# Peptides against a protein of PDB entry 3T6J: the designs that were tried, part 192

Target 1, 375 residues: chain A of PDB entry 3T6J
Amino acid sequence: PIVESYIGFIESYRDPFGSRGEFEGFVAVVNKAMSAKFERLVASAEQLLKELPWPPTFEKDKFLTPDFTSLDVLTFAGSGIPAGINIPNYDDLRQTEGFKNVSLGNVLAVAYATQREKLTFLEEDDKDLYILWKGPSFDVQVGLHELLGHGSGKLFVQDEKGAFNFDQETVINPETGEQIQSWYRSGETWDSKFSTIASSYEECRAESVGLYLCLHPQVLEIFGFEGADAEDVIYVNWLNMVRAGLLALEFYTPEAFNWRQAHMQARFVILRVLLEAGEGLVTITPTTGSDGRPDARVRLDRSKIRSVGKPALERFLRRLQVLKSTGDVAGGRALYEGYATVTDAPPECFLTLRDTVLLRKESRKLIVQPNTRLE
Target 2, 372 residues: chain A of PDB entry 3T6J as posed
Amino acid sequence: PIVESYIGFIESYRDPFGSRGEFEGFVAVVNKAMSAKFERLVASAEQLLKELPWPPTFEKDKFLTPDFTSLDVLTFAGSGIPAGINIPNYDDLRQTEGFKNVSLGNVLAVAYREKLTFLEEDDKDLYILWKGPSFDVQVGLHALLGHGSGKLFVQDEKGAFNFDQETVINPETGEQIQSWYRSGETWDSKFSTIASSYEECRAESVGLYLCLHPQVLEIFGFEGADAEDVIYVNWLNMVRAGLLALEFYTPEAFNWRQAHMQARFVILRVLLEAGEGLVTITPTTGSDGRPDARVRLDRSKIRSVGKPALERFLRRLQVLKSTGDVAGGRALYEGYATVTDAPPECFLTLRDTVLLRKESRKLIVQPNTRLE

## One batch from the design tools (peptide; made by RFdiffusion4, then SolubleMPNN)

Design b2_p20_5_s1 (from b2_p20_5, 7 letters changed)
Fold by OpenDDE base, seed 3:
Structure b2_p20_5_s1 (fold): chain B 375 residues (1-375), chain A 20 residues (1-20)
Amino acid sequence: as target 1 above (375 residues)
Amino acid sequence: SLYPSTTGVAGDVYPVVREP
């Protein structure tokens, strides 16, 4: 068996300022079969990067072939177990030295354990499809999120000698139509500049990349989906995201006006973006459960994913990247915090929905380490 | 990193056995 491990101060999600890493470590075994799918994704990464909705000038100058492996985790020491990892977490190193991706396959398998009768906030007609394709769609999302999400985009930098890694005279900001007005100076990093929103903002960008690129036929082909299956995987992936945006309200603390989980905040932001797109793409309907207490249903019109959803996500994702590349903290904060704001304003009434989410919250599950053996 | 909504903050992981 091939064993992989890492250890150290790696993730900064628990630091409000995104600076201090939490001590983390894992031991895992390589899943060769699933790793082969991700290897195919890596083989197409350079081409798929060109499909992202920003100019090549905002993408990394040189494609560095990363490692991507599917792992079955045996032990994980940390506050939480991720489904995917992209390291290192330093954008400058990612674009100059490369990076490694892993998918924790048995973490993703949790999706297969979902019981239909306990699945909340979905229409009955969607539950079977959701259960069937949750796992496969999540594999797609994780691969895209790590490899082409975290693994994409360029930071504009002026080094300690005053040299720029971009042509100031020719590079145009696609949002403003002007030359680049801001960049990262020596010693400045993504986390140091964007601080309190850095982690969630980056996760939102990565999740958005996943949703956006999963619409590409080549992506689904890589994962072995064609025809109706491919469309179902797309639908379930998007459905899962909008559902997650609703579930995210559990991790918002109204009294403190803060979020307690970066990824869930990101998913709420995406939900807001897709709701804003309108045209019946996403609908959240308060209902009454069989117990007589508040419930809710999330509806996603699959026929509007490409016509309504994709353009909305494209515009949003481009803005995220441009603001990140240029180190425009003011613009980035205004954009992101705007979508991350939770109020009780109609028609969504998110604070009221939060009460429903909390009411329907499942009991906390405990992680148990598995055993493995050689035969 | 990516944390699925089903795992929450603490990461709810169900033990599964996969083929090597």
Scores: peptide ipSAE 0.201, ipTM 0.666, DockQ to the pose 0.077; fails the geometry check
Fold by OpenDDE base, seed 1:
Structure b2_p20_5_s1 (fold): chain B 375 residues (1-375), chain A 20 residues (1-20)
Amino acid sequence: as target 1 above (375 residues)
Amino acid sequence: SLYPSTTGVAGDVYPVVREP
């Protein structure tokens, strides 16, 4: 088997300021079949980047072909096991030196080995479809999230000599219609400027890229989905995201007004964006469970994903990128923290829903080191 | 990185998975 590994101070999710990396390492074996799909995605990456909702001037000047491999993890040392990884975690290096992507496929297999009767917050008519396509849809999401999410976008920079990496006279901010008014100065980084929201903001951007681009037929084709299957994969991917936005409330601490997990905060933000889109796209309905205690159901209208969801996500995603590119911390924080705010205001009553989420929370499973055998 | 909604992340001594 082909063995992959990495080690070092990599992820900064446990740093409140998003700067210091936690020591992490893994040893894994290559999954050749799934890796082939990701290689096809890499082959299409340059073209797919053009489908993202920002001008080429906000995208990398030069495409750098990354590696992308699907892995079955044997050993993982860290405070949590990801489903996907994009490294390095420095935007400047990603843009100038390149990056590497991995998907930890067996993490997903363990994470979503759930019995139908224990699947929470979904309508009965969605459960079987969700169970069937959760894995495949998440493979798509991981690929897009890492490769075209974290792997996309340009930071506007003025170097130490005063030179810009963009034409100040011709580049237009698509949100304002004006010339670029802000940028990163020498020594400034994404994490240093956006600080407390940097990690979650970036994860939100990457997740949004996944949802947005999974609508593209070429993406589904790369992963081997066509016709009704492709539409089901799209539906389940979006359904999973809005459900995750509800589940995310577990990781919010009302007393401290803070989030304890960057990705879950990001998913809550996306839920808020899609709820704001309205028109019956997403509905969260409080219910009473068979045990007589509070429950809830999330419904996503499949027919409105493209007509309502996509435009809403497009606008939001473009705003995320423009604010990131221009280093507009004030605007970025206002946008992101606005969507990340959790209150008990109607109609959603998110704090009440949080109680429901906590009530319906199942016991955690321990992931242990596997043994591998050759047959 | 991308973490599934069912996996334990920050603060866990051992990697954990939560039922969806």
Scores: peptide ipSAE 0.182, ipTM 0.682, DockQ to the pose 0.104; fails the geometry check
Fold by OpenDDE base, seed 2:
Structure b2_p20_5_s1 (fold): chain B 375 residues (1-375), chain A 20 residues (1-20)
Amino acid sequence: as target 1 above (375 residues)
Amino acid sequence: SLYPSTTGVAGDVYPVVREP
């Protein structure tokens, strides 16, 4: 089989300033069957990039075809095992040199090995559907998240010689209707400018891209889903995200007003965006469990995903990208921290919900190295 | 990178798999 590995200081999630990478490495084998789906996604990437809710001027000038492979992890050294990877973690390099994508398929399989009776915060009617499609839907999400999330968007830059990588006279900010007024100067990077919110902000953008583009029939077709199956995959993907937003509260520390996990913070932000959309799209209802203790249920109205959810996400995602492209840290921080704020304000009462989430959390499982054999 | 939407031990920077 084909073996892939990487090693080095790669991910900066443990650095509050998003600058210092932790030492990480893995060894994995290629899953050829699943890789074929991602190859088809790559083949459609250039066209799908055009479906993102920003002008071409805010997208990369030249599409650089990346690699995308599904891997089964043999061993992983690091503080956590990802489900998907996009490298390098430098937007300038992604923009000018290209990137590589990886889906760690067996990590996903393990992550969702929860028994039905232990599945929290879902309606009973959704549990079987969720269990059935959680894996496949997350494969779709990972592919979109890595390839078209992290792999999309342009940073406006003025280089050391004073040259711009965009036409200052003709490029218009779609949010303001004005010419571009801010950009990255020589030596400035995404992480250096956005600092404490950079990682979570980018993950939020990538997750939002996944939700947004998973609505596209071509995407579902690439992954082998059509008709009712495609719609179920979409529903479960969105349902998983809003549920994740609730689960995310475990990783918020009220006393310090901070988040301990970038992806979970991002998912909470998306939940807030979709809740703000209103119209019954998302409902979180406190309940009482069979043990007489607090519980909760998340409901997503399937019929309102396209009519209510998509437009809300479109506006939000465009805003994220525009602020990122222009290096508008003040605007970006205001937007993102606004949605990332956790209070006990009604109707959601998130701090109270956090107590429920903590009460219902399960014990940590061990991820152990698998064995292999040649056939 | 993308990490699964699972909960983890308090203080972990990455979500972890929960027991059934």
Scores: peptide ipSAE 0.188, ipTM 0.684, DockQ to the pose 0.071
Fold by OpenDDE base, seed 5:
Structure b2_p20_5_s1 (fold): chain B 375 residues (1-375), chain A 20 residues (1-20)
Amino acid sequence: as target 1 above (375 residues)
Amino acid sequence: SLYPSTTGVAGDVYPVVREP
């Protein structure tokens, strides 16, 4: 078997300021079959990057071909096991030196082991499709999230010598129509500037890239989906995201007005964006469960994904990128925290829904170190 | 990185306790 290892101070999600890394390590075996799909995605990455909703001037000047491998984890040391990894977590290095992507395949298998009868917040008609396609759709999402999410976008920088990595006279901010008015100075990084929102903001951008690009037939074809199957994968991917946005409320602390998990906060933000789009795209309905206690249902209108969802996500994603590129912390914080705000205002009444989410939370899944054998 | 919605405890800034 091909063995890969990963060790060091890497992930910063437990740092409230998003900068200090937690010591983490794993040993894994390469899954060749799934890695092949990601390699096909890598082969199309340069083309797919052009499909993202920002001008080329806001994209990396040079495409750096990354590695992308699917791994089955044998051992993991850390506070939590991710499904996907993009390293290094330094934007300056990713821009100039490249990056590596990893999918932890067997982690995904554990994450989606929920039985049909325990699957919460979905319409009955959607449960079978969700169960069938949640795995494949998440593979698509992970690939896009890591490769084209974290792997995309340019940071405007003025170096220590005063030189800019962009033409100040010709580059136009697509949101304002004006020249670029802010950038990263020497010594400033994404995490240092955006601080408390940096991790969640970046995860939100990456998740949004996944949803946006999964609509492309080429992406689905790379993963082996065509026709009705491709449409179902798209639907389930979007459905999973809006459901995750509701589930995210578990990780909000009302007393502190704070989020405890960066990815879940990101998913809640996306839910808010798609709810704001209106037109019946997403509907959350409080219900009563069979046990007589509060429940809820999330409904996504698949026929409105492209017509309503995509444009809304496009606008939002472009704004995220522009604010990130220009180092506009004030604008970025205003945008992101606005969507991340949790109140009990109608019609959604999110604080009330949070109580329902907590009531319906799943039991803890135990992930244990596996053994290996020859078959 | 990417953490599935069902992993819960992974990457929390504040510890989350889940019942068995």
Scores: peptide ipSAE 0.195, ipTM 0.692, DockQ to the pose 0.076

Design b2_p20_5_s2 (from b2_p20_5, 7 letters changed)
Fold by OpenDDE base, seed 1:
Structure b2_p20_5_s2 (fold): chain B 375 residues (1-375), chain A 20 residues (1-20)
Amino acid sequence: as target 1 above (375 residues)
Amino acid sequence: KLYPSTTGVAGDVYPVARLP
């Protein structure tokens, strides 16, 4: 078997300022069959990058072909086990040296004891479809998230000699219609500038890229989905995201006005964006469970994903990227923290929904390391 | 950057339980 590993101070999620890495490591075996799908995605990456909702001037000047491999993890040392990884975590290195992506396939394939009747916050007519396509849709999302999410976008930089990596006279900010007014100076990084919101903001951008690009037929084809199956995968991917946005409330601490998990915060933000789009795209309805206690249902209108959801996400995603590229911390923080704010304001009443989420929370599930044998 | 496999437990930076 082909063995992959990495080790080091890699992820900074546990640093409130997003700077210091936590020690992490894994040993894994390559899954050749699933890796082939990701290789096809890599082969299309340069073209798919052009589908992202920002001008080429906000994308990397030179495409660097990354590695993307599906791995069956044998051992993982860290605070938690991810489904996917994109490294390095330095944007400058990603842009100039390249990056590597991995999908931890056997993590994605972990069987859950959750029965259909115990699946929370979904309408009955969505449960079977959700159960059927959750796995496949998640593969798509992880691939896009890592490769084209974290692997996309340009930072505008002025180097130590005063030279810019963009033409100040011709590059236009698509949000303002004006010339670029801000950039990263020498020594400034994404994490150093955006600090407390950097991790979650970037995860939100990556998740948004996943949702946005999963609508592209070529992406679904790469993963082997066509026709009705492709549409179901899209639907379930979006449904999973809006449901995750509700579930995310578990990781909000009202007393401290903070989030304890970057990805869940990101998913809540996306939920807020899609709710803001209105027009019946997403509906969260408080209900009463069979036990007489509070419950809730999330509904996503499939027919409005492209007509309502995509444009809303496009605008939001473009704003995320433009603010990131220009190093506009004030604008970025205003945008992101605005969507990340949790109140009990109607109609959503998110703090009340949080109580419902906590009430319906499942017991902790444990993942244990496997053994591998040759036959 | 990581894509978490699960929603995990309160306080976990990296979710250890997959989204239900």
Scores: peptide ipSAE 0.138, ipTM 0.705, DockQ to the pose 0.096; fails the geometry check
Fold by OpenDDE base, seed 3:
Parts: structure tokens; sequence; C-alpha cells
Structure b2_p20_5_s2 (fold): chain B 375 residues (1-375), chain A 20 residues (1-20)
């Protein structure tokens, strides 16, 4: 078996300014069977990148074929074990040198351990479907998130010699209709410019890419889903995201007006976007549990995913990318912090819902490191 | 990185699939 590992100061999620890396390391073994699906995704990546809702001028100039493998992790040293990884974390290197993706397959498998009776915030009619397709839909989401999320988009840069990596005269900002008015200067990075929102913003972009592209028939085909199964995978993927947006409230600290987890903040933002779309796409209903205490239900109308959800997500995702590409920190912060704000304003009453989420907290899933044997 | 949705604090221990 092929053994993969990395070690070092890699991820900056724990740094409020996104600058200082946490020391992290893992040892894993390649799962050849699962890697085959991701290889097919890589083979289609160049074409799928064109399906993203921004002009080619905002995409990488040259497609660099990345590695993508499914790994079974043996040991992981860090504050948390991810489901997927895209490295390096430097956008300039990603677009010039390439990148590597991994899916931690046995970490994803933990999702299958969800018990129906403990599954919160879903309608009863959705629980069985959710349990059935959570794993497969998560595989799709992780693959898209890493490969086409983190692996997409171009940063407009002026180098130390004053040269631009884009044509200032012809490239148009699709949001403003104007020429590009901002970019990254030499020494400026995504993290250095966007600072406190950089990590969560990027995760939100990547998650949005996953939701958006999972609607593409070719994606589901790559993962082996067709017909009704494909539609169910799509539905469960979107359902999982809106549910996650509600669960995310656990990681918000009202007293400090801050978020404690970048991915969960991102998922809350996506929930807000989809709620804003309206038209009955997403509904969060406060209820009373069997114990007589507050509960809630999240409903997603599957028939409105393409008609209502996709357009809303398209517009939002395009804005995220344009603001990222142009280094427009003011615009990016205004957009992202706007959706990341948690108040008790009707109709959602998110602070009240947070109390419900906290009340219904599930036990933390602790992952135990496995053993492997040679036979 | 993508982290799965998690809730709560220390609690249930979930086994990870063993390598074949």
Amino acid sequence: as target 1 above (375 residues)
Amino acid sequence: KLYPSTTGVAGDVYPVARLP
C-alpha cells in the first residue's frame, strides 16, 4: 500500500488573522478503490471549472492537473481531523504550481454512524433518506469542495516588477461592469488582505462550489449516481448544508460577536443566502420536542433547488469570487459579515434558535485511530 | 480543509474504518 504523510505548520484556522499555522501531521494509506472516483473527477475538472459562475478571466489561466486520492488515515495530529484537504494553502502557488487533494475516506465513514433517533432538526420523512445518502452525498461534496472549490479561481496580481497577470484594458468585473480597479500587490496574499474573514470566506466559497456543481449531471455520473439516486444525493447534500447552517449556531459566541469554527460560519452564511432566496426553498420551524422543550425542523423543498436555490447560490458565489479575485476587502467584508451576522430578528430569530441548537446538542463524535495489518 | 458537521463536546467515541 502507498503511504502518504505530511507535517508542519499548515493550517491557520486557529489564528484569528489567518496568518499563523498550527502544527499538524498525518500518516495515511491510499485507498485505491475510492481514489478511482476522484481520478474521474480530476479528469473532468478542466471542463467542470468552466461551469462555475464567473468569467474565464477570473479562472486560472492554465489548468494544472492535481493529484486527488482517497486516504484512510492511521494517525492525525492536530486540533481536528478533516474530511478533505487541499494543499498548499497559498493561492499563488495553487495557480502557478498546482495542488494536491485528499479525501479522508475513513473519516467520512464516521458519518454513517448517525442514529435515526438521535438525528436532530429534520422532518421524519427526510430522516431515512438523509441516513441513506449522507455518506455518498458527503463524498461528492468533499470532492467538489477540495478540487473545484479550493482549486478554482484566479487572484489578480501585480508583481514586484509592476506587471499584471490580467489584461487591465479588457477584463471586466461582472458585478460592476467596469474595468478591474483592485488587485493583489507584491507581498499581499489572500490571508493578509482578508485577515479575520479569510478562512471562513474561502470555506464558504468552496462549500458553495460543491452545492452548485453537484447539480451538474456529469458530477453525479462520476460518482456513480443516476436517475432517482442522483436526485436524492443532490437533495441530501443540500439538506445537509442547510441543516449544518442551523447547527453552526453552536459555534457562535454572542457575547464576543465571533465565530469559533470557520466551516460552520461558512455553512451559516450559505443558510442565510438560501433563506434569503425565499419562495419556500428553506424553512426553519420552531417546534416542541417530545420532552416538552424547544426543538426545530429544517425543511428543504427539493423541487425548488434548481429553480430558486441554484440562481441564488450562483449570484452569491460569483460575488464571492469576484471580490476575492480583485482583493476587494471592503466589499468582501461587507458581504460576508452581513450574512454572518447573528441576531434575533424575525422571522428567523437566530439567537433564539441558537438556544434550541444548544439544548439539542449531540455528543461530540470522537474519532479513534485505527490499526492496520499486513495479511 | 473540509471538516464534517459536528456538535457538542466530549462524548461518544466513533471507530474509524480499519485499513484493508
Scores: peptide ipSAE 0.128, ipTM 0.662, DockQ to the pose 0.092; fails the geometry check
Fold by OpenDDE base, seed 4:
Structure b2_p20_5_s2 (fold): chain B 375 residues (1-375), chain A 20 residues (1-20)
Amino acid sequence: as target 1 above (375 residues)
Amino acid sequence: KLYPSTTGVAGDVYPVARLP
């Protein structure tokens, strides 16, 4: 078998300042069959990048074809097991040297296991569909998240010699209509500038890319979905995200006004964006469970994903990218922390919903990693 | 890096890992 491994100080999610990497490592075996669909995604990546809601000037100057491999993890040393990985984490290296993507296939397989009777916060009419398509939709989301999420966008940089990696005279900020007014100076990085919000912000951008591009028929075709199946995969992917946004409240600490998990914070932000879009796209309804205790239901109107959801996400995602590219920390923080704020203000009453989420909380899952055997 | 939104319990042997 083809063996892949990596080791080092890689992910900074546990650093409050988003800079110091946690020592991490894995050993995995390549799943050739599962890698094939991701290679198809790679083959379309250059074209799909053009579908993202920012001008080419905010995208990488040169598309560097990355590797994308599905891995069956044999051992993983770290504080958390990802579904996917995009490395290196330095944006400047991604845009100049390239990157590699992996999907941890057997980790995803564990995540696919869902018991209908234990599935929280969904309407009954959605449960069977959710169970059926959660796995496939996750494959789509992870692929897009890594390859076209983390793998997209450009940082505007002035190097140590004073040279810019963009034309100051011609590049226009699509949000302001003006020339670029801020950038990264020599020695400045995404993490160093955006610090406490860097990890979650980037995850939010990547998740948003996934939701946005999963609407593209070509993406669904790459993953083998057409017709009604494709629409169901889209619906479940979006439904999973808005549900995740509610579940995310578990990882918010009200007394400290902070988030304990970057990805969950990101998913909550996306939920807030889609709620803000209004028009009945997303509805969270407090209910009473069969046990007489508080419960809730998340409803996503599938008929409004394209008409309401996509435009809202487009605007938000573009803002994320523009602020990231220009190194506008003040603007980026204002935007992101605004959506990441958790209050008990109506109509959502998120702090009250958090109590419900905690009440319905499932036990923490464990991933017990496999061995190899001869057959 | 993407962490799964939900996970199950796998029944194989060590090592044991946790999602954040």
Scores: peptide ipSAE 0.015, ipTM 0.537, DockQ to the pose 0.091
Fold by OpenDDE base, seed 2:
Structure b2_p20_5_s2 (fold): chain B 375 residues (1-375), chain A 20 residues (1-20)
Amino acid sequence: as target 1 above (375 residues)
Amino acid sequence: KLYPSTTGVAGDVYPVARLP
């Protein structure tokens, strides 16, 4: 089999300022069957990038074809095992040199391993569908998240010689209708400017790209889904995201007003965006479990994903990208922290819901890979 | 095909997390 590995100071999630990487490494083998799907996604990437809700001027000038591989992890050293990876973690390098995408397939499989009777916060009618399509929907989401999420967007830069990588006279900010007024200077990076929110903000952007583009028939076709199956995959993907937004509350520390997990914070933000869209798209209902203790149910109206959800996500995602491209830290922080704020304000009462989430928390998922077999 | 086993009680998996 084809073996892949990486090692070094790679991810900065453990650094509050998003600057210092933790030492990490893995060894994995290629899953050829799933990799073929991702290769088809890569082949369509340049076209799909045009479907993102920002002008071409905010997208990379030149598409650099990346590698994308599904991997089964043999061993992983680090603080945690991801489901997907996009490297390098430098936007300038992604923009000028390219990038590589990885889906850790067997890690995802572990995440799928929830028994129906233990599946929390879903309506009974959704549980079987969720169980059936969680895996496939995750594959779609990870592919889009890594390739077209992390792999998309342009940073406006003025280099050390004073040259801009964009035309100051013609490029227009779609949010303001004005010329570009801010950019990254020489030596400034995404992480250095956005600091404490950089990781979560970027994850939120990538997750949003996944939700947004999974609505595209071509994407589902690439993964082998058509007709009713495609619609179910879409529904479950969106349902999983809103559920994840609720589950995310586990990783919020009220006493410190901070988040302990960047991805979960991102998912909470997306939940807030979709709740704000209103019109019955997302509903979180406190309930009482069979044990007489607090519970909750998340409902997503399938019929409103395209009509209500997509437009809301489009606006939000565009805003994220524009603020990122222009290096507008003040605007970006205001936007993101606004959605990331957790209070007990009605109607959601998120702090109260957090207690419910903690009460219904599942045991931590663990992965141990001590051996392999050949078949 | 080569299949790695996934069992035991080691290795923390992020909750459906993806890393840039």
Scores: peptide ipSAE 0.021, ipTM 0.591, DockQ to the pose 0.054; fails the geometry check

